Peptides against a protein of PDB entry 5NXQ. Designs and how they scored, part 1

Every score and structure here is a prediction.

Target 1, 114 residues: chain A of PDB entry 5NXQ
Amino acid sequence: EIQIPVSMAAEEEYLRSKVLSELLTDTLENDGEMYGNENEVLAALNGAYDKALLRLFASACSDQNVEKALSLAHELKQDRALTAAVKISERAELPSLVKKINNIREARYEQQLK
Structure headers, positions and changes below count from the first letter of each chain, unless a header shows other numbers.
Peptide ipSAE was made for these designs. It is ipSAE averaged over its two directions, with the distance scale d0 held at 1.0 Angstrom where the peptide's residues are scored. Compare it between designs on one protein only; published cut-offs may not apply.
The geometry check fails a fold that doesn't show the stated peptide or that is severely misdrawn somewhere.

## One batch from the design tools (peptide; made by RFdiffusion4; aimed at target 1 L54 I88; failed a check: too like the target's own chain)

Design b1_p18_2
Pose (drawn by RFdiffusion4):
Structure b1_p18_2 (pose): chain A 114 residues (1-114), chain P 18 residues (1-18)
Amino acid sequence: as target 1 above (114 residues)
Amino acid sequence: LVKKINNIREARYEQQLK
């Protein structure tokens, strides 16, 4: 059976998680539960989404592509995932990227104060 | 300061696309 590189597999998992998460969120926001495990599935789905996205973020950092990495960080869902992205940026010695990602965390916190 | 304000505005714009 064909082996898939972890970088290429992360991109497909990100997109798949993104599609499935959007579909299941639309189901729960309009129709509610039907099968019985949608809430748990959606939670695991958003977890897999940010994990795959953080793998792509690390590849962008490894390639010194700060701009691509910032765009990937914008697509993150969990605030804790933004924290994880900051630690990856620090471990990659990209201080300019740390500041821009921390601006995203501050900006979301400002929405939390409204 | 301008660069920081633009980064915040951009973060808010990206959040609106979700």

## One batch from the design tools (peptide; made by RFdiffusion4; aimed at target 1 R55 A58)

Design b1_p26_2
Pose (drawn by RFdiffusion4):
Structure b1_p26_2 (pose): chain A 114 residues (1-114), chain P 26 residues (1-26)
Amino acid sequence: as target 1 above (114 residues)
Amino acid sequence: EEYEELVEELGEEIEEEKEEKEEEEE
């Protein structure tokens, strides 16, 4: 059976999780539950989404592509995932990227104050 | 806890890839 590189597999998992998460969110926001485990599936789905996105983020940092990495950070869902992205940026010694990611966290916190 | 484990894993990978690039430049 064909082996898939972790980097390439992360892109597919990100996209899949993005699609499935959007579909299941539309189902829960309009029709509610049908099968019985949608809420737990959506929660696991958003978790897999950010995890795959953080793997692509690390590859962008390894490639010193700060711009690509910032765009990936913007697509993150969980606030805790943004925190994980900051730590990955620090471990990659990209201080300029840390500041821009921390601006995203502050901006979201500002929406939390409204 | 899952994010901390993921940060440890990805951080090690980034360090290894940086050391490999430095060796290729030498």
Fold by OpenDDE base, seed 4:
Structure b1_p26_2 (fold): chain B 114 residues (1-114), chain A 26 residues (1-26)
Amino acid sequence: as target 1 above (114 residues)
Amino acid sequence: EEYEELVEELGEEIEEEKEEKEEEEE
């Protein structure tokens, strides 16, 4: 059994989830007809996408690569996923990263109030 | 709730890897 390194598996899952999320988003934008389950499917795909990103994020945290971790955090779509990234950063004992992710969350809140 | 299990899993992996690195440096 070829043990695929955990990092490669996470990257594959991320790429797959990213492609599916993009395809669904494009379809929703172009077809204009909301099928009753489209929002649920989109949410599910976004969840899978963010979960895949969080795996990559945790790997970056483990490597103490704060810059890579922060870059990945910017790609997270859901606020609850950013909250998860904060919790992971706390476990990794990276307080600087915690602050930076909280800044991302605050910036998104300010944009939504507009 | 949706991310709680994943956070716990990833947190444990990070802690284990830190312990392994600390043991290798001693």
Scores: peptide ipSAE 0.577, ipTM 0.895, DockQ to the pose 0.898
OpenDDE base, seeds 1, 2, 3, 5: peptide ipSAE 0.574, 0.576, 0.575, 0.577; ipTM 0.894, 0.894, 0.894, 0.896

## One batch from the design tools (peptide; made by RFdiffusion4, then SolubleMPNN; aimed at target 1 L54; its pose is not in this set)

Design b1_p27_2_s2
Fold by OpenDDE base, seed 1:
Parts: structure tokens; sequence; C-alpha cells
Structure b1_p27_2_s2 (fold): chain B 114 residues (1-114), chain A 27 residues (1-27)
């Protein structure tokens, strides 16, 4: 298997994530036009999107780029993806990032309660 | 079942960090 340079892989992942984000937005805006499988398609897209972001997030953590990692975490859609980001941050020994991501999770929980 | 799937995905994402760290160590 051809090893793609890390920088090229990160750029590809960014482009993929951007496209998926646009697709997610379009899916939400056009809800009802997907022949009754909108929720399944949305869930699949969200999963793929967050997976792509988490790859970038892991790279940012490895680079100890906390600001970039935090920016990426804000773009995560699913709570389970934020949980994964916390675990990644813990393994990367970035406790400040862990706290900031937990704050994002708490803020989302509060918004759901309103 | 949903919790098990989430846990599996979390483990997969943790592996992404480990793989990234290994790649950086080889560079």
Amino acid sequence: as target 1 above (114 residues)
Amino acid sequence: EEEEEEEKKEKEYEKLLEESLKRQQKL
C-alpha cells in the first residue's frame, strides 16, 4: 500500500470534510426529498464527517496544536465524536484541551435542555 | 447495542491518534 505523506493526507481529509459538511447542510435543508431515508443518509454522512474530522483532530493533537484541535472539535456534530476527541486528547496528554472539549459538550447539553 | 457501537467507534478513533504518533516518530 502506497504511504501517502501525512501533509497530503491531512489536506485530502480537510477537503473531504468540507464537502461532507456541505452535503450535510444540503440534506438538512432539503429534508423530505430523499424518498423517506433522510435520517439514515444524514446519520451516515454525520458518521463519515466526524470520522474525517477526528483524523484531522488526532493529527493536530500529535502536533500539539491545541488551537487547531479545538477549532476542529467545534465542528464535530455527534456527541460520541466529542467523547472520542476527549479520549484522543487524554492520550495526547493535553489536559487543557480535554477541559475545553468537555465545555463544548456541556454547552450542547444545555442547549438541548432549552 | 448503540452504546457498544459508540464504544467501538471511540476505540477506532483512539487508534487514529496512535497511528498518527507512530507516523510522526518515523519521520
Scores: peptide ipSAE 0.112, ipTM 0.645, DockQ to the pose 0.021
OpenDDE base, seeds 2, 3, 4, 5: peptide ipSAE 0.102, 0.108, 0.112, 0.104; ipTM 0.637, 0.643, 0.643, 0.643

Design b1_p27_2_s3
Fold by OpenDDE base, seed 2:
Order: structure tokens, then C-alpha cells, then sequence
Structure b1_p27_2_s3 (fold): chain B 114 residues (1-114), chain A 27 residues (1-27)
């Protein structure tokens, strides 16, 4: 059995989930109507995407690469994933990153209110 | 030990990842 490094596995899953999520999103946007399990599939894809990103995020935090971590945080789709990123940042003792991620979260909340 | 602390940190991170995914499946 081929052992794939965790970071490589995360990158592969990220790319896969990103492509599928984008494809599904584009299809739904173009066809207009979301029927049946399409929303569930999209949610699952977004979940997988964010999970993969969070693994990369955790790796970036462990490397003390705040710039990379922040870039990855901007790519997160769900608020709950940002919350997870905050917790990971706190555990990594990166308070500046925590503040920056919270700013991302706040900005998204403001956008939803408009 | 530092190794135990690092393992615990990784386990907690994996737990966070799992919880994030499970919340999606419950909807």
C-alpha cells in the first residue's frame, strides 16, 4: 500500500474538492434550479474542500508560515471552517493570525447583512 | 513531554476537522 504524505494527500483532496465544487456551483448557477440532492452534494463538496484546506492551514501554522496560513484562510468557504482555523491558530500560539482570521469572518458577516 | 504535547495538538486538530465535517452531514 502506497503511503502518501499527509500534506500531499491534503493537497490532492483540496484540488479534487475544489474542482468538483466549482463545477457543481457553475452547473447550478447556469441551470438555475437546485433539485433534490444537489444542495446536499454541494454542501458535502464544500465540507471536503474546507477540511482539506484546514489540513493545509494546520501545516502552514506548524511551519510558522503566517502568510501562507492567511492565504489559505481566505480560501475557506464556510464560517465554521474559519472558526476551526481560529482554534488552530490559537493552539499554534499565533495571535496575529487569530486577529486576521477574525477580521475575515467579520467582513463576511458584514457582506451577508448587505 | 514535548512529543506528547505535539501528539495531543495533532489529535485535537484532527478532532476539529472531523467535527467540522460532521456538522455538514447532519444537515
Amino acid sequence: as target 1 above (114 residues)
Amino acid sequence: SEEEEEKKKKEEEEKLLKESLEEQQKR
Scores: peptide ipSAE 0.133, ipTM 0.646, DockQ to the pose 0.030; fails the geometry check
OpenDDE base, seeds 1, 3, 4, 5: peptide ipSAE 0.126, 0.125, 0.127, 0.132; ipTM 0.639, 0.639, 0.633, 0.640; seeds 1, 3, 4, 5 fail the geometry check

## One batch from the design tools (peptide; aimed at target 1 K51 L54 C61 R80)

Design b1_p30_2 (made by RFdiffusion4)
Pose (drawn by RFdiffusion4):
Structure b1_p30_2 (pose): chain A 114 residues (1-114), chain P 30 residues (1-30)
Amino acid sequence: as target 1 above (114 residues)
Amino acid sequence: EEEEEEEEEEEEKEEFLEEAEEIIEEWAEE
């Protein structure tokens, strides 16, 4: 059976998790539950989404592509995932990227105060 | 000397990606 590189597999998993999350969120926001495990599936789905997105983020940092990495960070869902992205940026010694990611966290926190 | 420097850079990138994955796994386990 064909082996898939982890980097390439992360991109597909990110997109798949993005599509399935959007579909299941629309189901729960309009029709509610039908099968019985939608809430738990959506929670695991958002978890796999950010994990695959953090892998792509690490690759962009490995390639010193700060701009591509920031766009990837903008697409993160969990606030804890943004925190993970900051730690990956620090490990990659990209201080300029840490500041811009921390601006995203602060901006989300400002929405939390409204 | 150029080939030894390229091999050292590849090893550093591999170490970074292994350690970045460890950060991701620590985050995913919480």
Fold by OpenDDE base, seed 1:
Parts: structure tokens; C-alpha cells; sequence
Structure b1_p30_2 (fold): chain B 114 residues (1-114), chain A 30 residues (1-30)
């Protein structure tokens, strides 16, 4: 049984979810008519996407690669996923990363208020 | 001694990844 390393599986799922998310986003932008289930599909894809990213994020934290972890955190779509990334960063004892992720959250909140 | 330290570091990383997966699973259930 070929055991695919967890990191490779996470990367594959990330790439798959990213491509699908982009395709669906492009479709929604082009067709202008959301079919009733498209939002649910997008949300589900976003969930899978963020889940895959969180695993990659955890891997980056385990490598103490703060810059990679931060880059991955920027790719997270959901605020709740950023909260999970903060928790993971706290467990990794990376307080600088915690601060940077919280800054991402704050910046997103400020953008939503505009 | 270096091999034992590397093994301990790998074990610590594995434990961390397990804890991270628990956080992710909890997040996914919400």
C-alpha cells in the first residue's frame, strides 16, 4: 500500500480545492445567475480548502517555518479558519505568528467595515 | 545520541501534528 505522506495528501487536496474554488468563482462571475445550490457547493469547497490549508499550516508550524505558515494563513478564506490557525500557532509556541495572524483578522474586519 | 535527539524531535513533531489535527477536527465540526 503506497502511503502518501500526509503533507503530500494535504497539498494535493489544497491544489484540488483551489482549482475548484477558482473555477466555481469564475463561473459565478461569468454567469451572473447563482443556481440555488452553488452557494452551498462553494461553501463546502471553501471548507475543504481551508481544512487542507490548515493541515499545511500545521506542517509549516512543525517546521518552524513562520513565513510559510503566515503565507498559508493569508490564503485562508474563513475567519473561523484563522481562529484555528491561531490555536495551532499557540500550540506550536509561535507567538510572533499568533500576532501576525491576528493582524490578518483585524485587517479583514476593517475591510468589511468599508 | 544525535540519532536519539533526532528521534525525539520527530516524536515531538508527530505529537504536535496530532494536536493540530484535533484542533482542525474540532474546527471542522463547528
Amino acid sequence: as target 1 above (114 residues)
Amino acid sequence: EEEEEEEEEEEEKEEFLEEAEEIIEEWAEE
Scores: peptide ipSAE 0.589, ipTM 0.900, DockQ to the pose 0.845
OpenDDE base, seeds 2, 3, 4, 5: peptide ipSAE 0.589, 0.588, 0.588, 0.588; ipTM 0.900, 0.899, 0.900, 0.900; seeds 2, 5 fail the geometry check

Design b1_p30_2_s3 (made by RFdiffusion4, then SolubleMPNN; from b1_p30_2 with E14K F16L A20M E29A)
Fold by OpenDDE base, seed 5:
Structure b1_p30_2_s3 (fold): chain B 114 residues (1-114), chain A 30 residues (1-30)
Amino acid sequence: as target 1 above (114 residues)
Amino acid sequence: EEEEEEEEEEEEKKELLEEMEEIIEEWAAE
């Protein structure tokens, strides 16, 4: 059985989920029509997107590549995904990364308040 | 000795990634 490296599999899934999410988003923006299930489909795609990113993030953390991990964290869409990234960073014993991710979360909260 | 150390490091990394995957799966189940 051919084993695909976890990082390569995660990258492939990320690209796939990203493309699908973008296609749906573009369609909604172009048509200006919202159907009842479109938001649910988009949310599901966003979930898959963030899940794939979290795997890439975990890989970067395992390599102790804080800058790469941080860049990936910025691409996360859901706040709950950032929470998972914090947990992963804590397990990797990267306190500097934890602080930086928390700063991202705080910045997003401040933007929502404006 | 270096080969043994590299193998141990790879095993530790593998275990770390497995624990991280468990965090992701827990997150995905919510």
Scores: peptide ipSAE 0.561, ipTM 0.889, DockQ to the pose 0.825
OpenDDE base, seeds 1, 2, 3, 4: peptide ipSAE 0.561, 0.561, 0.561, 0.561; ipTM 0.889, 0.889, 0.888, 0.889

## One batch from the design tools (peptide; made by RFdiffusion4, then SolubleMPNN; aimed at target 1 A84 K87; its pose is not in this set)

Design b2_p21_4_s1
Fold by OpenDDE base, seed 4:
Formats: sequence, C-alpha cells, structure tokens
Structure b2_p21_4_s1 (fold): chain B 114 residues (1-114), chain A 21 residues (1-21)
Amino acid sequence: as target 1 above (114 residues)
Amino acid sequence: VDYDALVEELSKKIEEEKEKK
C-alpha cells in the first residue's frame, strides 16, 4: 500500500475542492438556479474547501510560517473555519497569528453589518 | 464539518511535530 504524505494529500484535496467550488459558483452566476438545492451544495463544497485549507494552514503553522498561514486564512470562506484557524493558532502558540486572524474575522463582521 | 474534531486533530499533529523538533 502506498502511503501518501499528509502535505501532498492536503494539497491535492485543496486543489480539487477549490476547482469544484469555483466551477459551481461560475455556473450559478452565469446560468442561474439549477435544481433548488444550490445553497446546500455550495455550503457542502465550501465546507470541504475550508477543511482542506485548514490542513494546509496547520502545516504552515507547524513550519512556524506565519505569513503563509495568514495567507491561507484569508482564503477561508466560512466564519467557523476562521474560528478553527484561531484555535489552531492558539494551540500552536502563535499569538501574532491569532491577532491577525481575529482582525480578518472582525473585518468580515463589519462587512456583514453594512 | 466537525470543526471541533478537526481542530483537535490538527493541533495534536502540530504539537507532536513541535515535540519532535
């Protein structure tokens, strides 16, 4: 049995999820409603996408690469995923990253209020 | 997605990697 490195598997899953999410988004924007369950499908894809990103994020945290981790956090779509990134950063003892991700969350909250 | 489980899994991996270094 071939054991695939975690980082390689995470990258593959991220790329696949990203492509599928983008394709679905483009279809919805250009062709409109499909079968009435688009929001649920999109949410599921976003979940898979964010999950894959968080695996890459954790790898960056392990490398103490705060800038890479922050860049990945910016790509997260769901607030719950950002919260997860904060918790991972706390456990990784990266307080500067915690502050920066919380700034992302606060900025998104402000956008929702507008 | 069970984010609580994911956080625990990934955090544990980071902590283990940190201990190995």
Scores: peptide ipSAE 0.653, ipTM 0.942, DockQ to the pose 0.911
OpenDDE base, seeds 1, 2, 3, 5: peptide ipSAE 0.650, 0.651, 0.650, 0.652; ipTM 0.942, 0.942, 0.942, 0.941

## One batch from the design tools (peptide; aimed at target 1 S62 A81)

Design b2_p23_7 (made by RFdiffusion4)
Pose (drawn by RFdiffusion4):
Structure b2_p23_7 (pose): chain A 114 residues (1-114), chain P 23 residues (1-23)
Amino acid sequence: as target 1 above (114 residues)
Amino acid sequence: EEEEEEEEEEEEEELKEEVEERL
């Protein structure tokens, strides 16, 4: 059976998780539950989404592509995932990227104060 | 100029390997 590179597999998983998360969120926001495990599936789905997105973010950092990495960070869901992105940026010694990602966190926190 | 370009490419590859080790 064909082996898939972890980097290429992460892009597919990101997209898949994005599609499935959007569909299941529309189902729960309008129709509610039908099968019985939608809430748990959606929670795991957002978790796989950010994980795959953080693997692409690490690749962008490895490639010193700060701009690509910031765009990937913007697409993150969980605030804790933004924290994980900051630690990856630090570990990649990209201080300019740490500041821009921390601006995202502050900006989301400002929405939390409204 | 060609030797300087090859040296810059080697430095980029070493930097990438160092970042991958830290990550």

Design b2_p23_7_s3 (made by RFdiffusion4, then SolubleMPNN; from b2_p23_7, 6 letters changed)
Fold by OpenDDE base, seed 1:
Structure b2_p23_7_s3 (fold): chain B 114 residues (1-114), chain A 23 residues (1-23)
Amino acid sequence: as target 1 above (114 residues)
Amino acid sequence: EEEEEEEEEEEEEKKREEIEKKL
């Protein structure tokens, strides 16, 4: 049984998540106006994607890797997932990361108001 | 290799933070 090192497994999950994010973004940009149910399918896919990222995010927080945790938080699509990342960071006693994620959340709210 | 990947992630984060400050 090839035990993939925990580092390589996290990198593979990150790369797989990145490819899924790109495919979802391309689908939103190219198809998001054509069939009316695409937004529901994309919301479901984004929910599964954010759930995968939040697992990696929780791992990075446990490793005290604030940088990797922040990079993963930038990749989160839904505001509810950023709120979950804040709660994970608070529980991990990472106040710097909490502040940075709150800034991402505020920036996204300001963009939706323009 | 791991240190170079961490340095590349640091540079990408700094670029993201600079973009966020300009928005």
Scores: peptide ipSAE 0.017, ipTM 0.508, DockQ to the pose 0.033
OpenDDE base, seeds 2, 3, 4, 5: peptide ipSAE 0.017, 0.016, 0.016, 0.015; ipTM 0.505, 0.480, 0.500, 0.460; seed 2 fails the geometry check

## One batch from the design tools (peptide; made by RFdiffusion4, then SolubleMPNN; aimed at target 1 C61; its pose is not in this set)

Design b2_p25_3_s4
Fold by OpenDDE base, seed 5:
Structure b2_p25_3_s4 (fold): chain B 114 residues (1-114), chain A 25 residues (1-25)
Amino acid sequence: as target 1 above (114 residues)
Amino acid sequence: DKELEELREKYEEEKKKLLEEKEKA
């Protein structure tokens, strides 16, 4: 499960770099552990990617940078990550962003129904 | 955004590798 950051404080550049490094490490480790479960590895990659994005997203929200936050939300791969983004937006008291992210989520739902 | 671009690039590279490995198998 994707956990929502406890703090909405802006992430330092160093912390962002740590997240990126973690993503890379996780993906490299997963690549080495492919046992015919490529889809699971891809899911793990998506999860790591979303985790990194959500950290950036939280930072953007902290900066009240709705446009950047929205851009990041569009990059999120998993629905649960969008849900997390909504919760972060709610905590940041950005209702306009909440609405926009929910629109993204709804659009994806509609696409899945086709 | 530079940070996003870097993250995306890393993701895409790893995804590409993963998919290539999948195709090889």
Scores: peptide ipSAE 0.426, ipTM 0.850, DockQ to the pose 0.095
OpenDDE base, seeds 1, 2, 3, 4: peptide ipSAE 0.409, 0.413, 0.292, 0.311; ipTM 0.842, 0.845, 0.789, 0.800

## One batch from the design tools (peptide; made by RFdiffusion4, then SolubleMPNN; aimed at target 1 R55 A58; its pose is not in this set)

Design b2_p26_4_s1
Fold by OpenDDE base, seed 5:
Structure b2_p26_4_s1 (fold): chain B 114 residues (1-114), chain A 26 residues (1-26)
Amino acid sequence: as target 1 above (114 residues)
Amino acid sequence: MDLTSLVPELTEEEKKALAEAEKIFK
């Protein structure tokens, strides 16, 4: 059995989920539904993507690398993932990062209203 | 400190989605 470092595994999951999500999104936009469950699959893929990204985010927070953490937070897709990022940031005692992530959430809420 | 433990594990649905997507784009 080959053991892979958590950080490396998280990056692999992030990349895999990202690519698959993008491919499926493109398929839906260009070809429509092929199997009838693409929307459900995409939602779950986005969940997987966010969780992989959150692991990278958590690692950055553990390293007290606020700038890296913030850049990763911008890549999160789902609001629930941003909520998780806030909780992680709070546990990391990074209040400035908490505020910046909440700013991302607020900006997305405002964008939805347009 | 290790904060990765605060990240939820993949659900079965998410694992299935990854497998399904890989089948589609294999």
Scores: peptide ipSAE 0.562, ipTM 0.920, DockQ to the pose 0.853
OpenDDE base, seeds 1, 2, 3, 4: peptide ipSAE 0.443, 0.560, 0.556, 0.559; ipTM 0.871, 0.920, 0.919, 0.920

## One batch from the design tools (peptide; made by RFdiffusion4; aimed at target 1 K51 R55 A58 K87)

Design b2_p28_3
Pose (drawn by RFdiffusion4):
Structure b2_p28_3 (pose): chain A 114 residues (1-114), chain P 28 residues (1-28)
Amino acid sequence: as target 1 above (114 residues)
Amino acid sequence: EELEELEEEEEELEEELEEYDEELGIDL
């Protein structure tokens, strides 16, 4: 059976998780539960989404592509995922990227105060 | 039997992905 590179597999998993998360969120916001495990599935779905997105983020950092990495960070869902992205940036010694990602966290926190 | 082999393969793939994430410093 064909082996898939982790980097390439992460992109497909990100997109799949993005599609499935959007569909299941529309189901729960309008129709509610039907099968019985949608809430748990959606929670795991958003977790897999950010995890795959952090792998692509690490690849962008490895490639010193700060711009591509910031756009990937913007697509993150969990605030704890933004924290993980900051630690990856620090590990990759990209201080300019740390500041811009911390601006995203502060901006979300400002929405939390409204 | 086939199901046990698939479950062992899935566990090995999950462990490889955890090791890869640890190398990248991904902590979620």

## One batch from the design tools (peptide; aimed at target 1 R55 C61)

Design b2_p29_5 (made by RFdiffusion4)
Pose (drawn by RFdiffusion4):
Structure b2_p29_5 (pose): chain A 114 residues (1-114), chain P 29 residues (1-29)
Amino acid sequence: as target 1 above (114 residues)
Amino acid sequence: EEEEEEEEEKEEFLEDAEEIIEEYAESLE
């Protein structure tokens, strides 16, 4: 059976999780539960979404592509995932990227104060 | 020799970044 590179597999998993998460969120916001495990599936789905997105983020940092990495960080869902992205940026010694990611966290926190 | 050292550093960074990601995944559960 064909082996898939972890970098290429992360892109597909990111997109798949993005599609499935959007569909299941629309189901729960309008119709509610039908099968019985939608809430748990959506939670796992958002978790796999950010994990795959953090793998792509690490590749962008490895390639010194700060701009591509910031765009990837913007698409993260969990606030804790943004914290993970900051640690990856620090590990990659990209201080300019750390500041911009921390601006995203502060900006979301400002929405939390409204 | 310099290209081999840079590739080893890149592989170490990606392994360390994956450990951070696994810590995040564990904390999310």

Design b2_p29_5_s1 (made by RFdiffusion4, then SolubleMPNN; from b2_p29_5, 10 letters changed)
Fold by OpenDDE base, seed 4:
Structure b2_p29_5_s1 (fold): chain B 114 residues (1-114), chain A 29 residues (1-29)
Amino acid sequence: as target 1 above (114 residues)
Amino acid sequence: EEEEEEKKEKEELLEEMEEIIDEYEEEAK
């Protein structure tokens, strides 16, 4: 069986997860038609969404495309995903990107304190 | 030959990055 290239698989999953995450969010905000498992479903979707982004992020890092990698990092939702992005950046030996991602994390922490 | 080696190195790097992503996934469980 021919394996799907990592980048293509990641793009497909990202688009799927993005659409579902946005749809779920809109439904909860506007309709509230879900029952009992809303938080669990949202968490699962967010996890898959960030996972897909991380694969795209890894690909960008491997291409040494710091600008693209940073743009993708801004789309990450969970702090633990940003942590993973930092680790990936370190493996790619991109210290400037590490600093920029840490700035994103710090900004989010400050927002949470307000 | 150099291009093939570079390709191999990139593949190895991507494999290491996938391991980091796997660790991320395990933390969700």
Scores: peptide ipSAE 0.571, ipTM 0.906, DockQ to the pose 0.771
OpenDDE base, seeds 1, 2, 3, 5: peptide ipSAE 0.570, 0.569, 0.567, 0.569; ipTM 0.906, 0.907, 0.905, 0.907; seed 3 fails the geometry check

Design b2_p29_8 (made by RFdiffusion4)
Pose (drawn by RFdiffusion4):
Structure b2_p29_8 (pose): chain A 114 residues (1-114), chain P 29 residues (1-29)
Amino acid sequence: as target 1 above (114 residues)
Amino acid sequence: EEEEEEEEEEEKEEFLEEAEEIIEETFSE
């Protein structure tokens, strides 16, 4: 059976998780539950979404592509995932990227105060 | 030049391995 590179597999998993998350969120926001495990599936789905997106983020940091990495960070869902992105940026010694990601966290926290 | 390219590749592999550990620690909590 064909082996898939982890980097390439992460892009597909990100996109798949994005699609399935959007579809299942629309189902729960309009029709509610039908099968019985939608809430848990959506939670695991947002988890796999950010995990795959953090793998692509690490690849962008490894390639010193700060701009691409910031765009990937913007697509993150969980606030804790933004924290994980900051740690990856620090590990990659990209201080300019840490500041821009921390601006995203602060901006979301400002929405939390409204 | 070849030894420097191999050292850069090892550094990138190490970074990606430690970045994966950060992801796993974050999502294991």

Design b2_p29_8_s1 (made by RFdiffusion4, then SolubleMPNN; from b2_p29_8 with K12E A19S E24D)
Fold by OpenDDE base, seed 4:
Structure b2_p29_8_s1 (fold): chain B 114 residues (1-114), chain A 29 residues (1-29)
Amino acid sequence: as target 1 above (114 residues)
Amino acid sequence: EEEEEEEEEEEEEEFLEESEEIIDETFSE
């Protein structure tokens, strides 16, 4: 059986998750009816979104495309996903990327403290 | 040259597998 290439599968899932996450967010911002499970649905969609992004991120690291990898890291929503990106960057032996992602994390922490 | 290309492909595959493990661990319920 011919398997879909990992990169293509990741791109498809990313686009799907991105659209669904945006639609859900817009619905919640406009007082949409989510029947009390809004947070659970949003968390699930955000998880799928970041998971898909991380696969694209890993591919970019494999290609040694640091600029693309960093751009993808900026799109990550959850702190745990940024932590995963750091781990992947370390495995890829890209210390400059590690530093830049840690800067993203620090900036988000400072924003949360305000 | 073919052996070097095969080794590079194997290293890339291993890297992607290790990355998938990190991702799976991150989103484990």
Scores: peptide ipSAE 0.607, ipTM 0.905, DockQ to the pose 0.769
OpenDDE base, seeds 1, 2, 3, 5: peptide ipSAE 0.605, 0.606, 0.606, 0.606; ipTM 0.906, 0.906, 0.905, 0.905

Design b2_p29_8_s4 (made by RFdiffusion4, then SolubleMPNN; from b2_p29_8, 10 letters changed)
Fold by OpenDDE base, seed 5:
Structure b2_p29_8_s4 (fold): chain B 114 residues (1-114), chain A 29 residues (1-29)
Amino acid sequence: as target 1 above (114 residues)
Amino acid sequence: SEEEKKKEEEKKKKLLEEMEEIIDETFSE
C-alpha cells in the first residue's frame, strides 16, 4: 500500500478545490446569472478550499515557517478559516503569527464597513 | 540523539493531529 504524505494530499486537495472554485466563480461572473443552488455549491467549494489551505497552514506552523504560514493565511477566504488559523497559531505557540493573522482579519472587517 | 529526534517527531505528529481537530471543528455542521 502506498501512503501519500499528508502535505502532498493536502496540496492536491487544495489545487483541486481551487480550480473548481475558480471555474464556478468565473462562470457566475461572466454569465451574470445564478440559478438554483449555485451559491451553496460555491460555499461548499470555498469551504473545501479553505480547509485544504488550513492543512497546509498547519503544516507550515509545525515547521515553524511563519512566513509560509502567513502567506497561506492571506489566501484564506472565509473569516471562520482565519479564526481557525489563529487557533492553530496559538497551539503552535507562534504569537507573532497570531498578531499578523488578526491584522488580516481586522483589515477585512474594515473593508466590509466601506 | 536518534531517540530525541524520534521524540520530536512524535511531538510534531501530535501537534498536527491537534491542529486537524481544530480544522475539523471549524467545518463541522
Scores: peptide ipSAE 0.627, ipTM 0.911, DockQ to the pose 0.783
OpenDDE base, seeds 1, 2, 3, 4: peptide ipSAE 0.626, 0.624, 0.624, 0.624; ipTM 0.911, 0.911, 0.911, 0.911

